# Peptides against a protein of PDB entry 6J07: the designs that were tried, part 38

Target 1, 107 residues: chain A of PDB entry 6J07
Amino acid sequence: GQRGWFCGSVSQDLRQFWVAEGGTISDPRAADFLFSCDASHPDTLRIYQSLDYIEDNATVFHAYYLSAVANAKIKNSVALGHFILPPACLQKEIRRKIGSFIWEQDQ

## One batch from the design tools (peptide; aimed at target 1 D32 L34 S77)

Design b2_p28_5_s3 (made by RFdiffusion4, then SolubleMPNN; from b2_p28_5, 15 letters changed)
Fold by OpenDDE base, seed 5:
Structure b2_p28_5_s3 (fold): chain B 107 residues (1-107), chain A 28 residues (1-28)
Amino acid sequence: as target 1 above (107 residues)
Amino acid sequence: MQELIDKVFEKQKKYADKNLANVSSVRK
């Protein structure tokens, strides 16, 4: 199964979608996927400060990915790579290189 | 900071062709 952790910034609807698709919800250490809608949320900040993340063994995805999957005709057409949620302090520089994040474009 | 940004780009590349159906459940 797919185990997901969710920041408090993620809506209950997206969490429910995850479960409806066969996922389970777990703590960050047990999770296979880490979802957040806010890099500055305390929950997400704790992830960025974790050893797993510092050692590049953890990736935070923007939970908008799940919304994109939910709305896609083909679920497998939505790539996770577009939804990497970097720490807030890095986002400005990243935007200068690649443009606005996909979740910002649809706002 | 540049090293941290590079890591982000590496992750974006790593998951560029990944989705819930084909992504490995081992590594976060």
Scores: peptide ipSAE 0.699, ipTM 0.924, DockQ to the pose 0.542
OpenDDE base, seeds 1, 2, 3, 4: peptide ipSAE 0.690, 0.696, 0.698, 0.693; ipTM 0.913, 0.924, 0.924, 0.917

Design b2_p28_5_s4 (made by RFdiffusion4, then SolubleMPNN; from b2_p28_5, 16 letters changed)
Fold by OpenDDE base, seed 1:
Structure b2_p28_5_s4 (fold): chain B 107 residues (1-107), chain A 28 residues (1-28)
Amino acid sequence: as target 1 above (107 residues)
Amino acid sequence: MEELINKVFEKQKKYSSKNLSNVSSVRK
């Protein structure tokens, strides 16, 4: 099974979708996936400040990925790479290079 | 900051072909 951690910024609907798709919810240390909707949320900040993240052993994804999967005709057509949620301090520079994040765009 | 940004880009590249169907864990 796939284990996911969810920041408090993630809606219950997305959490329920995760579970409905066969996922389970766990703490960050045990999770296979880390989901957040807010890089500035205290829960997410704790991830960015963790040794795992600092040592590049953790990745935070924007939970909008799950919404995209839910709305996709083909689930595997949605790539995780587009939904990496970087720390807030890096986002401005990243946007200058690659444009706005997918979760900031109109559906 | 450049090094940190590059890490993000590398992760974007790493997971560009990954989805829930073909990955067991994307924590790292």
Scores: peptide ipSAE 0.709, ipTM 0.932, DockQ to the pose 0.591
OpenDDE base, seeds 2, 3, 4, 5: peptide ipSAE 0.708, 0.706, 0.707, 0.706; ipTM 0.931, 0.929, 0.928, 0.927

Design b2_p28_6 (made by RFdiffusion4)
Pose (drawn by RFdiffusion4):
Structure b2_p28_6 (pose): chain A 107 residues (1-107), chain P 28 residues (1-28)
Amino acid sequence: as target 1 above (107 residues)
Amino acid sequence: TELEETRLRRKLAIAERELEALEAELEE
């Protein structure tokens, strides 16, 4: 049983794969998996500003997680944590902080 | 109560998926 919803900015290919394979697939408003390919001004904002996101009851994953699984053997491997999709307002700093050298660590 | 159950179901679904990924990595 894996319910999931997709923001408007998600490739139909990824939605088709979700429908085709997984646990029992369904795609309601709340669901169990929150997929998106964007975090700027799409339906995804409705997740980031929900009380569930604030209370750690919602994590948005990049929909390319499904692409990674589709190109894996079946469903094994492909850990979710690699596809956490944070709010865009954070992404600029997340990338810099990760990509910076040890002699920099600017903060 | 229905909202709490929906939240728990979501956390369990994610946790199960993470466990499956870990088990697969260990098998490799």

Design b2_p28_6_s1 (made by RFdiffusion4, then SolubleMPNN; from b2_p28_6, 12 letters changed)
Fold by OpenDDE base, seed 4:
Structure b2_p28_6_s1 (fold): chain B 107 residues (1-107), chain A 28 residues (1-28)
Amino acid sequence: as target 1 above (107 residues)
Amino acid sequence: DEREEQRRRRKEAIAEAEKAAEEARKLE
């Protein structure tokens, strides 16, 4: 299914887009997808600190994915894997290896 | 175990999304 949780950092417009595309909104424990626009937001930090995340049972995605989908010619052509949002403490090292994140480009 | 079930659901959803994305890219 397409059950999604949204950090408070995510706009209502993106949430509405998710629902319009057939998704539902749920708590993070029941969600299939976790969306955030800010790795340092308290809501997202609670996810990173949860046992589910620590035990690699959860993944946080940057909500810019939804914006990219909305603007794509083919909605399903956007690669979800490119929008994994790691904790802030890891981002510097990741940028060093693979470059800037997609959501940091074209902004 | 509920946690294991949730993990399975999330991984399955992600895999499905990536598969769909890959297929869509091939059609571009």
Scores: peptide ipSAE 0.067, ipTM 0.562, DockQ to the pose 0.675
OpenDDE base, seeds 1, 2, 3, 5: peptide ipSAE 0.086, 0.064, 0.067, 0.050; ipTM 0.588, 0.559, 0.564, 0.542; seeds 1, 3 fail the geometry check

Design b2_p28_6_s2 (made by RFdiffusion4, then SolubleMPNN; from b2_p28_6, 12 letters changed)
Fold by OpenDDE base, seed 2:
Formats: C-alpha cells, structure tokens, sequence
Structure b2_p28_6_s2 (fold): chain B 107 residues (1-107), chain A 28 residues (1-28)
C-alpha cells in the first residue's frame, strides 16, 4: 500500500501532496513509507531507535522526495533511493560516497 | 508480508543509492 508516516519536521503541504497522490497517513508502525526532513528531529530519532529500523525493516526517506516528484517533468523519474535519510552519525560517510544529499543541493 | 515488502523496498532503495555512488566515483 501507500501508507505514509510523517515526522513533525515535514510541512503540511508535502503531507497534502501525499494524500492528493493517493497516499494515506498512518502511524510509523503501520506505515509503508516514513518521511522526515530532519534526522535529528525527536520523531525521526524515535524511528531510528525502533526495532523495525534496527532490524532493517524500515527506511526513513527525506520528504523532499515528494517535492521532487511534484516537480518532475516525467512521472516515475525520481529515484526514491536518492532520498534515504540516514541517522546523523552516518551522513558524513555517505556524503563522501555519493556527494551532498539532493535535499541539501536544492536548498 | 509487510515486513518483507519493507525489506525489499529498502534493498531497492539502497541499490539506487549505490548506483548514484558508483556514478559519482566514475566522475572522480
């Protein structure tokens, strides 16, 4: 399904876009997609500390993905994998490998 | 299974991220 959880750091506009595209909003446990704009937000930190996440059964995506989708000329051209939001402690090493995150580039 | 679906999505997402990393390395 297309159930999404949203960190408090995510704007209402992006949430509304998710719903407009056919998504629903749910709690993190039931969500298929977890969206955040801040790896350091308490809501997101709780996800990183959850068993689902620790056991690699969950992924947090940066909500900017939704903005990218909304602005994309070609449908399905936005790669969700480019928007993985890792814990803050891992971000430096990841940036070394892939460069700056997309959501950082467009700020 | 919902957990399996999440795992699959995670693996696919990571693979996409890794491809981006490989492309970045090739440009160095």
Amino acid sequence: as target 1 above (107 residues)
Amino acid sequence: DEREERRRRRREAIAEEERRAEEAEELE
Scores: peptide ipSAE 0.413, ipTM 0.839, DockQ to the pose 0.096
OpenDDE base, seeds 1, 3, 4, 5: peptide ipSAE 0.411, 0.409, 0.404, 0.408; ipTM 0.838, 0.837, 0.836, 0.836

Design b2_p28_7 (made by RFdiffusion4)
Pose (drawn by RFdiffusion4):
Structure b2_p28_7 (pose): chain A 107 residues (1-107), chain P 28 residues (1-28)
Amino acid sequence: as target 1 above (107 residues)
Amino acid sequence: SFTPLFSSFFFDEEKAEEQREEYIEKRR
């Protein structure tokens, strides 16, 4: 049983794959998986500003997780953690902090 | 091509299925 919803900014290809394969597939408002290909001004904001996100009851994953699984053998591997999709207001700094050298570590 | 933002971080692939189950449990 894997319920999941997709923001408006998600390729139909990814939605089709979700429907085709996985646990028992359903796509309600709340659901169990929160997928998006955007974090700027799409329906995804409605997750980031929910009390569930604040209380650690919601994590938004990039919908390309489904693309990675589709290009994997079946469903094995492809850990979720690689597809955590943080709010866009954080992404600029997340990338710099990760990409910076050890002699920099600016903060 | 697309590159995940946290791709450089280690996430245990042997436990990938368990991560999905734990996330579903957290949501319910």

Design b2_p28_7_s1 (made by RFdiffusion4, then SolubleMPNN; from b2_p28_7, 12 letters changed)
Fold by OpenDDE base, seed 5:
Structure b2_p28_7_s1 (fold): chain B 107 residues (1-107), chain A 28 residues (1-28)
Amino acid sequence: as target 1 above (107 residues)
Amino acid sequence: PFVPLFAEFEFDESKAAEERQAQIERRR
């Protein structure tokens, strides 16, 4: 799957990179990947409140993943799993157990 | 297309990460 949905918080540059690499842009229900740069953005909040997300059928990724891929010396060395963007209410506890998010460290 | 960007392996890893987040929530 190469279909992606983008929160309004994601820059046009990252959207363009997605398309340039062969991705397409779709609505959240049809998307294979959901990208956001802000867990508190209204667009992202709607995802978290959706039935698909509540039933664990959807995952939101931080769009910084795309930037990391674009800049990686070895592109396949970037692990998408490290870019899960959880709801704000979970982030503090996740940081306690896993550590700071990668997009917070590399910027 | 950039195959690694859309690789199912990366998606599977993401699923594992999501499961861990769920575990954290349950143990809270």
Scores: peptide ipSAE 0.024, ipTM 0.489, DockQ to the pose 0.060
OpenDDE base, seeds 1, 2, 3, 4: peptide ipSAE 0.023, 0.024, 0.024, 0.023; ipTM 0.486, 0.499, 0.484, 0.424; seed 3 fails the geometry check

Design b2_p28_7_s2 (made by RFdiffusion4, then SolubleMPNN; from b2_p28_7, 10 letters changed)
Fold by OpenDDE base, seed 3:
Structure b2_p28_7_s2 (fold): chain B 107 residues (1-107), chain A 28 residues (1-28)
Amino acid sequence: as target 1 above (107 residues)
Amino acid sequence: SFVPLFSSLFFDESKAAQEREEQIARAR
């Protein structure tokens, strides 16, 4: 699917890019992709607390992925897997073991 | 359109990455 949900932390420009590239915008329950720019935003926290997420049926991605794709010469050179946005409580350990997140490096 | 592209090529990679991160978090 190509339905996306966007946290309030995501800019309108990125939402428009999603739509311009063929995506649609939906509520979290119907969305195939969930985008956020802030794991601590109330909208995103509600996703992490949802049954779909707890049962590992949902994934939250950092919306910076869309910006990276927009700026890439080769669109498929940007790996979506690098933009998984985990809950804040997990991020410290992830940084310790894997390193800083992509969206932090490009800031 | 990149939407069909990442939905078909990258989502599985994303799920695998998430599972790995969760495993790391549990292995403290």
Scores: peptide ipSAE 0.068, ipTM 0.668, DockQ to the pose 0.058
OpenDDE base, seeds 1, 2, 4, 5: peptide ipSAE 0.043, 0.048, 0.027, 0.046; ipTM 0.666, 0.669, 0.481, 0.669; seed 4 fails the geometry check

Design b2_p28_7_s3 (made by RFdiffusion4, then SolubleMPNN; from b2_p28_7, 14 letters changed)
Fold by OpenDDE base, seed 2:
Structure b2_p28_7_s3 (fold): chain B 107 residues (1-107), chain A 28 residues (1-28)
Amino acid sequence: as target 1 above (107 residues)
Amino acid sequence: PFVPLFSHLPFDESKAAEEVQAQIERAR
């Protein structure tokens, strides 16, 4: 499906883009996609603390994915997998091993 | 007819992403 949940850190413009491109907005439990711009935002932290996430049944994506899609020549060329947003406690280790996240490079 | 952009996402995309994220978290 195309049901998305949005952290309060995500702008209204990106939410509107999601809807304009055929998505719908739902609560986290019903959502197919979870979007956030801030791993430390309370809304996102609640996701990370949920059993669904702890049991690897949920993934949070950085909402910059939507910006990348909006600006891409070919919208389908943007890989969602590059926008996985891990908890803040893991990001330091990830940067150390594989470098900065895409959203950090473009912003 | 109009086809919404995100309808082109693979149906198992989120599942694949979960696996990737799980690997990252286990490798910390």
Scores: peptide ipSAE 0.026, ipTM 0.597, DockQ to the pose 0.058
OpenDDE base, seeds 1, 3, 4, 5: peptide ipSAE 0.027, 0.024, 0.026, 0.024; ipTM 0.602, 0.583, 0.500, 0.580; seeds 1, 4 fail the geometry check

Design b2_p28_7_s4 (made by RFdiffusion4, then SolubleMPNN; from b2_p28_7, 12 letters changed)
Fold by OpenDDE base, seed 4:
Structure b2_p28_7_s4 (fold): chain B 107 residues (1-107), chain A 28 residues (1-28)
Amino acid sequence: as target 1 above (107 residues)
Amino acid sequence: PFVPLFSKFYFDESKAAEEVEEQIKRAR
């Protein structure tokens, strides 16, 4: 399915793109995808603090993925795995190990 | 338009996310 939840940090344009591409918008529990542009946004923090996330049953993706898809000649060439958005407290260490996040590089 | 293999369960499904997952686990 293509049910997506969106943090308040995600622009309406990206939400509209999701819907235009066949996605629907749902609450986090029903969602197949969780999108955010800010790991420190209260909406996203609630996800990180949820039991589903703590038990590794949820992943948050940076909504820049949708922008990348929109700009790609071949939409399915964009790898969602590159857009995993970890909690802010972990990002420094992650950058140390795997480098800067893709949404930081392309800006 | 979106790859069906991807979902909010990506950490369990993708080896590419293993490093991030491990770091999160260590922080818990």
Scores: peptide ipSAE 0.031, ipTM 0.590, DockQ to the pose 0.062
OpenDDE base, seeds 1, 2, 3, 5: peptide ipSAE 0.030, 0.028, 0.028, 0.029; ipTM 0.591, 0.596, 0.590, 0.600

Design b2_p28_8 (made by RFdiffusion4)
Pose (drawn by RFdiffusion4):
Structure b2_p28_8 (pose): chain A 107 residues (1-107), chain P 28 residues (1-28)
Amino acid sequence: as target 1 above (107 residues)
Amino acid sequence: TEDFYKELAEEVAKDDSDPFDDTPSRLH
């Protein structure tokens, strides 16, 4: 049983794959998986500003997780943690902090 | 940002040693 919803800014291909394969597939408003290909001004904001996100009851994953699984053998591997999709306001700093050298570590 | 996740999806799909994770992202 894997319920999931997709923001408006998600390729239909990814939605089709979700429908085709996985646990028992359903796609309600709340659901169990929160997929998006955007974090700027799409429906995804409704997650980031929900009490569930604040209370650690919601994590948005990039919908390309489904693309990675579709290009994996079946469903094995492809850990979720790689596809955490944080709020866009954070992304600029997340990339810099990760990409910076050890002699920099600016903060 | 989209390009990053597209490239990441291709890299992770080729990694057979990557752990499996099936943890729901919405907690009830």

Design b2_p28_8_s1 (made by RFdiffusion4, then SolubleMPNN; from b2_p28_8, 14 letters changed)
Fold by OpenDDE base, seed 2:
Structure b2_p28_8_s1 (fold): chain B 107 residues (1-107), chain A 28 residues (1-28)
Amino acid sequence: as target 1 above (107 residues)
Amino acid sequence: LDKEFKELAEKVSKDKNAPTDNTPSMKH
């Protein structure tokens, strides 16, 4: 199975979808996936401050990915890589060079 | 813009050993 951690910013609906699809919920250290809807949420900030993240052994994804998957007509049509959620301090520069994030476009 | 974002995202994912599964699996 796949283990996921969820920031407090993530709705119960998305958590339930994760579980319905066979996922389990765990603490960040045991999780295979880290989901958040807010890079500035204290829970997410703790991830960014963790040694695992600093050493590039962890990635935070925007939980909107799960919504996109749920709404997708074609299985595997949603690319997880497009939903990487970087720290807020980096987002401005990313937007400047590349444009808005996918979750911002679909909201 | 979309192409550049995709490339950056893929690079970051690779660098951080990000998962690549598109959906949760019941398989352990």
Scores: peptide ipSAE 0.024, ipTM 0.552, DockQ to the pose 0.079
OpenDDE base, seeds 1, 3, 4, 5: peptide ipSAE 0.025, 0.025, 0.018, 0.019; ipTM 0.562, 0.553, 0.544, 0.540; seeds 1, 3, 4 fail the geometry check

Design b2_p28_8_s2 (made by RFdiffusion4, then SolubleMPNN; from b2_p28_8, 12 letters changed)
Fold by OpenDDE base, seed 5:
Structure b2_p28_8_s2 (fold): chain B 107 residues (1-107), chain A 28 residues (1-28)
Amino acid sequence: as target 1 above (107 residues)
Amino acid sequence: LDEFYKELAEKVSKDENAPTDNTPSMKH
């Protein structure tokens, strides 16, 4: 699947990169990948509240993943799992256990 | 084009080392 949904928090540059790499943009229900840069953005919050997400059928990824891929010099050096964007209410505890998120380290 | 998205799909499917999982938000 190459259909992606983008939260309003995601820059046009990253969206354009997605399309340039052959992706298409769709609504969340049709999307294969969900990208966001802000777990607290209303668009993302609606995803977290959706049945698909509640039933573990959807995952939100931080769009910085696309930037990391674009800048990667080594193929497969970027692990998608490190870019899972959890709800804001869980992030503090996650940071306590495993440290800061990758997208926070590069900012 | 296709190679990029195949890579994405494979990463999603094969990723067993994620720091977190798909967890729903609290409802208020």
Scores: peptide ipSAE 0.084, ipTM 0.590, DockQ to the pose 0.057
OpenDDE base, seeds 1, 2, 3, 4: peptide ipSAE 0.084, 0.074, 0.023, 0.021; ipTM 0.590, 0.605, 0.561, 0.548; seeds 1, 3, 4 fail the geometry check

Design b2_p28_8_s3 (made by RFdiffusion4, then SolubleMPNN; from b2_p28_8, 16 letters changed)
Fold by OpenDDE base, seed 2:
Structure b2_p28_8_s3 (fold): chain B 107 residues (1-107), chain A 28 residues (1-28)
Amino acid sequence: as target 1 above (107 residues)
Amino acid sequence: LNEYFEQLAKEVAKDKTAPTDNTPTMKH
């Protein structure tokens, strides 16, 4: 699928890149991919509180993934899994064990 | 272009995680 949902925290440039690559923009219920730049944004919080997310049927990714892809010299060199955006309450523990998120380092 | 989204879909399928178990393996 090529349907993506974008939190209000995501820039228009990244949305345009998604569309330029053949993607479409949809509501979160119909979307195959969920992108956000802020785990604390109300739009993203609604996703985390949704039944789909709680039941592990949805994953939120940091939209910086798209920026990384756009800037990558090698196609498919950017791993989507590195851009999973967890709820803010979990991020502290993750940073403690693994370190800063990849999007935090490149921003 | 289609290849991009196909790869994206594959990664999503592999990397889905529960809300309480969101600890990705990050390479810096």
Scores: peptide ipSAE 0.052, ipTM 0.579, DockQ to the pose 0.047
OpenDDE base, seeds 1, 3, 4, 5: peptide ipSAE 0.037, 0.031, 0.029, 0.038; ipTM 0.583, 0.598, 0.606, 0.601

Design b2_p28_8_s4 (made by RFdiffusion4, then SolubleMPNN; from b2_p28_8, 16 letters changed)
Fold by OpenDDE base, seed 5:
Structure b2_p28_8_s4 (fold): chain B 107 residues (1-107), chain A 28 residues (1-28)
Amino acid sequence: as target 1 above (107 residues)
Amino acid sequence: LNEEFEKLAKEVSKDKNAPTDTTPSMKH
């Protein structure tokens, strides 16, 4: 099984989906995957400030990935790389160069 | 885990072993 950590910004529905699909929920240190819906949430900020993240040993993903997976019509049609959630301070510049994030487009 | 979660695990594993630089390029 895979261990996931969830920011407080993530809905209970998405957490339940994760568990229903065989995942477990853990603290950030033990987690294999870090999910958040808000880069500015205190929980997520603590991740960005952690040594693991600073040393590039951790990645935060937008939890909308799980929603996309749940609604996917084609296997492997959801690219995880599109759901990397960078710190808020970088998002403006990223949008300028690449466009709006996928989770923003589908809202 | 379903197939999508397996994909997730694989991609994350790769990312942990390589730099995941999300810093925007200054080049156009």
Scores: peptide ipSAE 0.049, ipTM 0.563, DockQ to the pose 0.046
OpenDDE base, seeds 1, 2, 3, 4: peptide ipSAE 0.021, 0.055, 0.028, 0.020; ipTM 0.548, 0.581, 0.551, 0.541; seeds 2, 3 fail the geometry check

## One batch from the design tools (peptide; aimed at target 1 A31 N57)

Design b2_p29_1 (made by RFdiffusion4)
Pose (drawn by RFdiffusion4):
Structure b2_p29_1 (pose): chain A 107 residues (1-107), chain P 29 residues (1-29)
Amino acid sequence: as target 1 above (107 residues)
Amino acid sequence: SKREGTELIDHLTDEEKLQLAGEFLLSLE
């Protein structure tokens, strides 16, 4: 049983794969999986500003997770943690902090 | 209640989550 919803900015291909394969597939408003290919001004904001996100009851994953699984053997591997999709206002700093050298670590 | 997708990554630390999210964002760039 895997319920999941997709923001408007998600390739139909990814939605089709979600429908085709997985646990029992359903796609309601709340659901169990929160997928998006965007975090700027799409329906995804409605997750980031929900009390569930504030209370650690919601994590948005990039919908390309489904693309990675589709190109994996079946469903094995492809850990979710790699597809955490944080709010866009954070992404600029997240990339720099990760990409910076050890002699920099600016903060 | 917490969503299944969120429960599945509870074994990760904040540092690990940040690292993994960063790696993915760099690959998209």

Design b2_p29_1_s1 (made by RFdiffusion4, then SolubleMPNN; from b2_p29_1, 11 letters changed)
Fold by OpenDDE base, seed 2:
Structure b2_p29_1_s1 (fold): chain B 107 residues (1-107), chain A 29 residues (1-29)
Amino acid sequence: as target 1 above (107 residues)
Amino acid sequence: MKTKGTQLIEHLSKEELERLAGEFLLSLA
């Protein structure tokens, strides 16, 4: 399904793009995809603290993925997996191992 | 030719998500 939840940090434009492309907006528990632009936003923090997330039943993605898709040339590919948004406490170590996140490069 | 909408839907499929997530995890290992 295409049920998505959006952190308050995500712009209305990206939410509208999601809906325009066939998605629906739901609460986090019902959502298939969770989007955020800020791992430190209270909305996102509540996701990270949830049992679903702790049990690895939920994934948070950086909403910049939607922007990348919206702005990509038709022949270009955008990989959702590159936009996984981990808790802030893990990001430093991830950057050490694999470098800056893709949304940090394109902003 | 694929539209941006088609691309988005394809990338949001569970199968594609699993593949891409796996690739990401491998990069962390």
Scores: peptide ipSAE 0.038, ipTM 0.454, DockQ to the pose 0.102
OpenDDE base, seeds 1, 3, 4, 5: peptide ipSAE 0.033, 0.026, 0.028, 0.030; ipTM 0.500, 0.455, 0.457, 0.459

Design b2_p29_1_s2 (made by RFdiffusion4, then SolubleMPNN; from b2_p29_1, 8 letters changed)
Fold by OpenDDE base, seed 5:
Structure b2_p29_1_s2 (fold): chain B 107 residues (1-107), chain A 29 residues (1-29)
Amino acid sequence: as target 1 above (107 residues)
Amino acid sequence: AKTAGTKAIDHLSDEEKEKLAGEFLLSLE
């Protein structure tokens, strides 16, 4: 099992999926995974501003990853690395280099 | 340490991606 933190931008359904699959919910400092659906949400912004994040001890993932896993025929076929949610200030440059994010393509 | 959210996706090694995915799969058990 793993501990997860969820931004207020994440739906209750995705939170419930996490718990149903054996995950627990914790504060950001204790969490193994940080999930968000909005890089501009105040909860997520506080993560980006934290020392843990600045010192490369934290990563925020887009919660759409959970949905992708739930719908995948083969669970390990979904690459978590493709769901890293960077701060808004970096997203434009990333899109320029590698294209739109997966969660944007599926909207 | 976790991979920084400021890194571009294409800068992640295959090993790092696999490790992160594996850690999540453990939460599904």
Scores: peptide ipSAE 0.038, ipTM 0.573, DockQ to the pose 0.114
OpenDDE base, seeds 1, 2, 3, 4: peptide ipSAE 0.038, 0.030, 0.036, 0.038; ipTM 0.571, 0.562, 0.576, 0.570; seeds 1, 4 fail the geometry check

Design b2_p29_1_s3 (made by RFdiffusion4, then SolubleMPNN; from b2_p29_1, 12 letters changed)
Fold by OpenDDE base, seed 4:
Structure b2_p29_1_s3 (fold): chain B 107 residues (1-107), chain A 29 residues (1-29)
Amino acid sequence: as target 1 above (107 residues)
Amino acid sequence: PVTAGTKAISHLSDEEKERLAGEFLLKLA
């Protein structure tokens, strides 16, 4: 499915793009995709604290993915996996081991 | 019983899956 939840940190424009591309907006429990622009936003923190996330059954993606898709010549050329948004407390270590985040490279 | 992002994971490359796995491992460490 294409049900998405959006943190309050995500702009209405990106939400509208999601809907325009055929997505629907739902609560995080029903969502297939979780989008956020801020790992420290209270909405996102609630996701990180949920059992689904703690048990590695949920993934938060940086909503910049949607912007990248919107601007890409080929929409499917944008790798969703590059937009995984980890908790803020882990980002430094993740950068060290895996590399810098794509949204940081492009900003 | 809904797993957010799980369906999307199936569409990821091996490298992307490894990145995700690495992030999860770091989270659990």
Scores: peptide ipSAE 0.050, ipTM 0.626, DockQ to the pose 0.250
OpenDDE base, seeds 1, 2, 3, 5: peptide ipSAE 0.030, 0.026, 0.029, 0.030; ipTM 0.546, 0.585, 0.547, 0.543

Design b2_p29_1_s4 (made by RFdiffusion4, then SolubleMPNN; from b2_p29_1, 12 letters changed)
Fold by OpenDDE base, seed 5:
Structure b2_p29_1_s4 (fold): chain B 107 residues (1-107), chain A 29 residues (1-29)
Amino acid sequence: as target 1 above (107 residues)
Amino acid sequence: MKTAGRRAIEHLSEEELERLAGEFLLSLE
């Protein structure tokens, strides 16, 4: 199993899916994966301001990744890299260069 | 310690990302 941290912006359904698949829920420092649905949520902002994140040994993923995995016929067909959730201040430039994020396309 | 660092992920190919996703899912089971 893996340890996951969840921002308060993540629905209880996605948290329950994580646990149902064998994951556990932990604090950000102990977590193997960090999930959020809102880069501007105070919980997520605290992650971005942490030393672990600043030193590039932490990554925040959009929790919609879990939803995409749950709905996929082939679970490993979901590209994890497409669900990296960067700070809001960087997202405008990323959209200009690469296009809308996957979680925005399905909104 | 986190499973994947931001720098490492940013330099991965799509195939490598798919592999990591698969291994992640297996680790949950």
Scores: peptide ipSAE 0.029, ipTM 0.544, DockQ to the pose 0.127
OpenDDE base, seeds 1, 2, 3, 4: peptide ipSAE 0.026, 0.024, 0.028, 0.023; ipTM 0.539, 0.536, 0.526, 0.543

